# Peptides against a protein of PDB entry 5JXT, part 97

Target 1, 319 residues: chain A of PDB entry 5JXT
Amino acid sequence: SLLPKKEINVYIGMSEMQVKWYQKILEKDIDAVNGAGGKRESKTRLLNIVMQLRKCCNHPYLFEGAEPGPPYTTDEHLIYNAGKMVVLDKLLKRIQKQGSRVLIFSQMSRLLDILEDYCVFRGYKYCRIDGSTAHEDRIAAIDEYNKPGSDKFIFLLTTRAGGLGINLTTADIVILYDSDWNPQADLQAMDRAHRIGQTKQVVVYRFVTDNAIEEKVLERAAQKLRLDQLVIQQGRAQVAAKAAANKDELLSMIQHGAEKVFQTKGAFGTMAEKGSQLDDDDIDAILQAGETRTKELNARYEKLGIDDLQKFTSESAYE

## One batch from the design tools (peptide; made by RFdiffusion4, then SolubleMPNN)

Design b2_p17_4_s2 (from b2_p17_4, 6 letters changed)
Fold by OpenDDE base, seed 2:
Structure b2_p17_4_s2 (fold): chain B 319 residues (1-319), chain A 17 residues (1-17)
Amino acid sequence: as target 1 above (319 residues)
Amino acid sequence: MQELIDKADAEAVYRRA
């Protein structure tokens, strides 16, 4: 029988470079961040801020002029300048040593470009598919990954490309490098490995930048997922969860952790203490803390009714 | 929302070396 998948949110501190870029993003639009634009501040401006903050959480090299150079070289700086890359680098070594194979999903094809450079740098054999990959090339990449005795360790996918119903049950680990606003997109990605024909325990690691916009993206996605489940269970099809965040929700999400980011000199959490020198005990501590916070997050939304889940509680911004 | 993700992806300026 197929074992239930294990999902763990992995909460990761920003690198020093991420903190500096996150501050710059907020400072550039500080009037919008402070709500000083009042009724005149466009929803579009807030959405642009959210997008930039999400790019920063993924990797600072997604911004022009962030990568050190010329010359532009792939080296350890590709890893230590992004908290998610530091954790990924240690986690992939462990996964490989365990004889597992891994799917890595992102919303951003340009992040997959960084991950390809990383795979080459570390000598990891990989496949890639994204939204631009031709149909024939997708089939070839899937077949190459799934073949018996495949030397391909990693499959890099955009979450959108992962939505295409493909079977990747030859992998048992899923890393969601970032989260979709729609939790169903992430579930569909997980279901590439968690299908009939899977023989191993599927483990899903969801990377979440701590004290940043991504915590609120995750919370909103969890809230929406619970609401969708309750609506289906109660037969109340008319409660279409308003798919789009309102202006006040977006502002609250942008403001989350912003004060702490402005006060921070250097990196956050374990990234401040260890930087790229995380050991196996540090990874175990991060995973254990993540497992605890994942249970707490799920338990928070399981207790809420439809009416509570339809209200964006601004109060969660001040905890 | 997908349009925003697609826009964020399109606005990523990372160049592979």
Scores: peptide ipSAE 0.036, ipTM 0.566, DockQ to the pose 0.639; fails the geometry check
Fold by OpenDDE base, seed 3:
Structure b2_p17_4_s2 (fold): chain B 319 residues (1-319), chain A 17 residues (1-17)
Amino acid sequence: as target 1 above (319 residues)
Amino acid sequence: MQELIDKADAEAVYRRA
């Protein structure tokens, strides 16, 4: 029988470099961040800020001129300059030691480029599929990964490209390196491993940058998912889930944690305490804290009705 | 929104020499 998947949000502090770049992004558009633009503020401008902040949460090297160099070298700096990479690096060692195989999903193909360099640097054998991957090459990559006795440990996928009905039940671990705005895209990604033919407990690790915009992306995704579930259950198909964030929602998302980011000199949380020197106990603590916060997040939205879930207010999540 | 993500992803130049 297929075991229920375990989903754990992994809350990860920013590295010092991420904090500096996050500050720089906010400072560049400080008037927009402070809501000083009022009715004149472009929704497009706010969306651009959101995108830059999400890039920062993923990896600072997604920005031109962020990577140290010349010379540009693959080294430990690729890992320690991004909180998610620090956690990923430790988690992958554990996953490999357990004899598991892993799907890593991202929304950003350019992050997969960084992850390829990381895989090469660590000697991890991998496959890759993104939106540009030809159909034949996609089939070849899937077949190579799923081959009995395949030495491919990691499959790197863009969430959308990986969502396309493929079977990857030869993996039992799913890492969502970032979240889709549409929670259904992430579910479809998880369902590549969590399908008929899976023999192991599927575990999904969702990486979430703590004290950053990604917490609000996750909250919004959780609200939407619950709303979609309730709409299906109640037969209220006409409840147009507000598909697109309004300006005020985007502004609230941008502002989330911004003050603390501006006050921070260095890294956040476990990244400040341990940096790249996370041990197995630190990972266990992060996973345990993440499991608790995941339960709390789910419990928050399980109590809300359709009408409450339609009101994206930061406050309605705390009532 | 996703179009802006896709555009921003396409504009993300990660170039290692």
Scores: peptide ipSAE 0.046, ipTM 0.589, DockQ to the pose 0.608
Fold by OpenDDE base, seed 4:
Structure b2_p17_4_s2 (fold): chain B 319 residues (1-319), chain A 17 residues (1-17)
Amino acid sequence: as target 1 above (319 residues)
Amino acid sequence: MQELIDKADAEAVYRRA
């Protein structure tokens, strides 16, 4: 029988470079961030800020002039300049030692470009599929990954490309490097490994930048998922889940952690204390804290009814 | 949302000349 998947949110501090770029993004649109634009502020502008902040949470090198150079070099700076990469680097080493194989999902093909360079730098053999991958190349990559005795450790996928019903049950670990705004897309990604034919316990690590926009993206995704479940259970197909965040929701998401980011000199959390020098105990502490916070997050939304889940107010999540 | 992600991805610069 297929074992239930274990999902753990991994809350990760920003690197010093990420903090600087996150501040720069907020400062560039400070009037919008402060709500000074009022009714005149476009939803599109707020959505653009959200996307820039999410880019920063993924990797600062997704911005022009962020990577040191030219010449550009693939070196340890590719890792230590992004909190998620620092945790990923340690986690992958552990996963490999355990004889596991891993799917890594992102929303961003440009992040997969960084992850390819990282894989080459660490000597990890990988496959890649994104939205631009030709059908034949996609089949070839899947077959190469799934073949008996495959030397491919990592499969890099965009969440959308991974959603296409493919079977990757030869992997037992799933890393969601970022979250989809639609929790169903992430579930579909997990279902590539968590499917009939899986023989191992599937573990899903969802990376979440702590004290940043991604916590609110996660909360919104969890809220939506619970709402979708309740709508299905109650047969209330007419509850149009307001699929799109309103302006006030977007503003609240942008403002989340912004003050702390502005006050922070250097990196956040464990990244400030140890930087790239995370040991196995630090990873265990991060995973344990993540497991606790994951349970708390789930327990919060499990208690909410449909009407509460339709209100994305900061207040209704604490009542 | 996906279109905005795709736009942000298209606008992302990593080692692009």
Scores: peptide ipSAE 0.349, ipTM 0.894, DockQ to the pose 0.489; fails the geometry check
Fold by OpenDDE base, seed 1:
Structure b2_p17_4_s2 (fold): chain B 319 residues (1-319), chain A 17 residues (1-17)
Amino acid sequence: as target 1 above (319 residues)
Amino acid sequence: MQELIDKADAEAVYRRA
């Protein structure tokens, strides 16, 4: 029988470089971040800030002039300059030692380019599929990954490309490097490994940059998922969840952690204390803290009815 | 939202000439 999947949010501090770039993004649009634009502030401007902050949470090298060089070198700086890469690097070593195989999902194909360079640097054999991959090449990559005795450890996928009904049950670990705004897209990604033919316990690690925009993206996705479940259960199909964040919600999301980011000199949390020198005990502590916070997040939304979830804003989650 | 992600991904500069 297929075992239930275990999902754990992994809350990760920003590197020093991410903090500097996060500050720079906020400072560039400081009037919008402070709400000084009032009624004249466009939703599009706020959405652009959200997207830049999400890029920063993924990797600072997604910005022009962030990577040291030219010449560009593939080295340890690719890892230590992004909190998610530091945790990923340690987690992949553990996953490999336990004889597991891993799917890594992102919304950004440019992040997959970084992850390819990382895989080459660490000597990890991988497959890749994104939105630009031809149909025949997708089939070839899937077959190469799924073949008996495949030497491919990692499959790199964009969440959308991975959502297309493919079977990857030869992997038992799923890493969501970032989250989709629609929780159904992430569920579809998990279902590539968590499907008929899976023989292992599927574990999903969802990476979340702590004290940043991604925490609010996660909360909104969890709220939406609970609302979708209740609507299905109660037969209230007409309750169109206001799925689109309004301006005030977007502003609140952008402001989340911004003050602490401006006050921070260096990295956050375990990234400040250990940086790239995270050990197995540090990873266990991060995973345990993540499991606790995941249970707390789920328990918060499980108590809410449809009417409460419809009124529930990201601000009321902390009251 | 997806269009904004696609735009942000298209504008990402990692080692692009």
Scores: peptide ipSAE 0.351, ipTM 0.897, DockQ to the pose 0.464; fails the geometry check

Design b2_p17_4_s3 (from b2_p17_4, 5 letters changed)
Fold by OpenDDE base, seed 4:
Structure b2_p17_4_s3 (fold): chain B 319 residues (1-319), chain A 17 residues (1-17)
Amino acid sequence: as target 1 above (319 residues)
Amino acid sequence: MEELIEEADAEAVYRKA
């Protein structure tokens, strides 16, 4: 029988460079961030801020002029300038030593470009599929990854391209480098490894930038998932989950952690203490803390009814 | 939301000269 998947949110501090860019993004639109635009502030402007903050949480090199150079070099700076890359780099070494194979999902094809350079730099053999990948090349990549004795360790996918019903049960580890706004897209990504034909325990690591917008993206995704489950269970098809965040929700998401980001000099959390020098004990501590916070998050939303889950109020998450 | 991710990805610059 297929074993239940283990899901762990991995809460990761920003690097010093990410903090600087996160501050810069907030400062550029400080009036919008402070809600000073009031009713005149466009939803589009807030959504743009959200997307820039999510880019920053993924990697600062997704911004023009962020990477040192020209000349551009693929070196350790590709790793230490992004908290997620520091954790990924340590986690992949562990995964490889365990004889596991890994799917890495992102919403951003440009992040996959960074991950390709990283794979080359570390000597990891990989496959890639995104939204631009031709059908024939997609089949070839899947077949190359799934073949008996495949030397491909990593499969890089955009979450949507991975959603296309493909079988990747030859992997047992899933890394969600970022989260989809639709939790069903992430579930569909996990289901590439967690399906009939899987022989191992599937483990899903969801990377979440701590004290940043991604915590609120995660919370909203968890709320939506629970709401969708309750709607299905109650047969209430008419509960149109307001698919799109309102302005106040977006503003609350942008403001989350912003004060602490402005007060922070240098990196956050374990990134401030250890930087790129995380050891195996530091990774174990991050994973254990993540497992605890994941259980707490799930337990919070499991207690909420449909009416509570429809209200994205800062207060309803703390009651 | 989805379109905004695609837009943000299109606006993302990694080693583009």
Scores: peptide ipSAE 0.275, ipTM 0.794, DockQ to the pose 0.503
Fold by OpenDDE base, seed 2:
Structure b2_p17_4_s3 (fold): chain B 319 residues (1-319), chain A 17 residues (1-17)
Amino acid sequence: as target 1 above (319 residues)
Amino acid sequence: MEELIEEADAEAVYRKA
């Protein structure tokens, strides 16, 4: 029988470079971030801020002129300048040592470019599929990954491209490097590994930048998923999940953690304490804390009714 | 929400050196 998926949110602090860029993004639009734009603030402007903050949470090198150089070289800076890369680098070593194979999903094709450079730098054999990959090349990549005795350890996918009904049951680990606003897209990605033909326990690691907009993206996705489940269960098809965040919701998401980011000198959490020098105990602590917070998050939304889930609660995790 | 994701892919020019 197929074992149920184990999903763990992995809460990761920003690197010093990410904090600096996150501050810069907020400062550039500080009037919008403070709500001073009021009714005049465009939804588009807030959406753009959200996207830049999400890019920062993924990797600062997604910004022009962020990468150190010239000369531009792939080195350890590719890892230590992004909290998610530091954790990824340690997790992949563990996953490989366990004889597992891994799917890495992102919303951002350009993050896959960084992950390719990382794979080359670490000597990891990989396949890649994104939205631009031709149909024939997708089939070839899938077949190369799935073949018996494949030396391909990693499959890099955009979440949307991975959603296209492909079978990747030869992998047992799924890393969601970022989250979709639509939790169904992430579920569809996970279900590439968690399908008929899987013989191992599928484990899903969802990376979430702590004290940043990604916590609110995750919360919103969890709310939506629970709402979708309740709507299906209650047969209330007309409960139009207000699919699009309103301006106030977007503003609240942008403001989340912003004060602490402005007050912070250097990195956050384990990134501040150890930088790139994480050991196995640090990873275990991060995973354990993540498992706890994942249970708490799920338990919060399991208690809510449809009417409560339709309200964007701006309640910070501290209320 | 779908529109948000499409614009993110377009602006990010990661120049592979």
Scores: peptide ipSAE 0.046, ipTM 0.583, DockQ to the pose 0.503; fails the geometry check
Fold by OpenDDE base, seed 1:
Structure b2_p17_4_s3 (fold): chain B 319 residues (1-319), chain A 17 residues (1-17)
Amino acid sequence: as target 1 above (319 residues)
Amino acid sequence: MEELIEEADAEAVYRKA
C-alpha cells in the first residue's frame, strides 16, 4: 500500500549576500514598504516588491550585477551566497548516501539554471523539465529518469511543468525549493512521486526562508488549503473565491521581518553561525526545528472554521 | 499571480548574455 507522505517545512536563514539584497529591495521602495503611499499605493507595486523579495529568498544571483564577474565561474560561491543552496548541498549528500532519488521543484526556471550549474559542479546526474521544454524532450527526460538502473539522481522541474500528470515514482524525496501561492500546485508536484507505483516512504522538504516574506507566503497557502478542504467538506463552494491578497495583506507580508533585516549585519540564524560549514548535526537540528514548526502551523489552522479562516489575516496568526 | 511569477522569471538575470 502507498504510505502517507511526510511533509517538513525547512526554515532557512538568509546568507549575508541575501540580507544585503533584501535590504536593497526594501530600500528601493521604502515609501511603499512603510505604507506612506496610502490609498494611492498600487497593488501592482506591492506585488512587484513581493516577487523581488521571493527572488532574493531563492538566490541573489537572480539579480543583475549580483554574481561576481565577468568572468562568471561555477564554484562554492554559488552555494554559500544562498541559504537554501547551503542546506540543499548538505541534504543532497545525505539523500544520495541513503540511496534515494530526488525531485526538486521551483517556480522559477532561472533558479533551475543555477541548479543545473550546481549539479554539474557537484557531479550530480540530472534531468530537467520546465515550461519551455518541448513535449518530446519532456517524454525523453521522464523515460531517462524512470528507466531501471538510471544514473539520473536529480530531476529539476518547474512546479507548473511537473504538475502535468507525469509519473516520477522512481523518486522518493521531493524538495520544494520555493512555494506556490496556490497550495494545490505544490500538492500536484508532490503527487508525481506520491502515486501508485511508489514503493518507498515519500518525504517532502519545503524550503522556507526564515524571517522573510516566504513565511507569509507559506501561511497564506496553508490557510487557503484548509479553507479549500472545509469548503469541500461543507459544500460551500462560493466561499473560496475571495482569497486574493488585498493591499494591506501584501504590505503586511512585505513588512514581515523587514525591521530585523535592516538591523542585521551579516547572515541569519545557522547561516550566521556556520555558513557553508554546516555539519550533519546542524542539518538534523534544522530538520527537527522544521518538523516542530510544521506541526504548530498545521495545528493553528486545523482549529479554525470557515468564518475564522475568511476573516483571518496574516497579522492575526500571531495574536 | 501566475503572470507575476512569469514576469519575475523573465526579469531574472542569471548569466544572461
Scores: peptide ipSAE 0.276, ipTM 0.820, DockQ to the pose 0.499
Fold by OpenDDE base, seed 3:
Structure b2_p17_4_s3 (fold): chain B 319 residues (1-319), chain A 17 residues (1-17)
Amino acid sequence: as target 1 above (319 residues)
Amino acid sequence: MEELIEEADAEAVYRKA
C-alpha cells in the first residue's frame, strides 16, 4: 500500500549576503514597506517587492551584480551565499547515502540554472524540466530518470512543468525549494512521487526562509489549502474566489521579519552559527524543529472554520 | 501572481552578460 507522505517544513536562516540583499530590497521601496503610500500604493508595486524578496530567499545571485565576478566561477560561494543551498548541500549528501532519489521543485527557472551549476559542481547526475522544455525532451528526461538502474540522482523541475500528470515514483524525496502561492501546485508536484507505484516512504521537504516573507507565503498557502478542503467537504464552491492577497496582506507579508532583518549585521540562525559547516546533527536539529513547527502550523488551521479562515489575516493567528 | 512570477523569473539575472 502507498504510505502517507511525510511533509516537513525546513526553516532556514538567510546567509549574510541574503540579509544584505533583503535589506537593500526593502530600503529601495522603504515608503511602500512602511505603508506610507496608503491607499495610493499600487498593488503591483507591493507584488514586485514580494517577488524580489522571494528571489532573495531563493538565491542572491538571481539579482544583477550579485554574483562575484567576472569571471564567474562555480565554487563554494554558490552554496554559502544562500541558506537554502547550504541546507540542500548537506541534505542531498544524506539522501544520497540513504539510496534515495530526489525531485527538486522551484517556481523559478533561473534558480534551476543555479541548481544545475551546483549539481555539476558536486558531481550529481541530474535531469531537468521547465516550462520551455519541449514535449519530446520532457519524455526523454522522464524516461532517462525513471529507467531501471538510472544513475540520475536529482530531477530539477519547475513546479508548473512538474505539475503535469507525469510519474516520478522512482524518486522518494521531494524538495520544494520554494512554495507556490497556490498550495495545489505544490501538492501536484508532490504527487509526482507520491503515486501508485511508489514503494518507499515519500518525504517532502519544504524549504522556508525563516524570519522572512516566505513564512507568510507558507501560512497563506496553508490557510488556502485548509479553506479549499473545507469548501470541498461542505459543498460551498463560491468561497475560493477571494484568494487574491489584498494590499494590506501583501504589506503585512513584506513587513514580516523586516525589523529583525534591518537589525541583523550577519546571517540568521544556524547560518550565523555554522554557515556552510553544518553537520549531520545540525541537519537533524533543523529537521526536528521544522517537524514541530509544521505540526503547530497545521494545528493552527485545523481548528478554524470556513468563516474564520476567510477573516483570518496573518495578525489574527497570534492573538 | 503567476504572471508576476514569470516576469520576475524572466528578469532574474544569473550569469547573464
Scores: peptide ipSAE 0.245, ipTM 0.801, DockQ to the pose 0.488

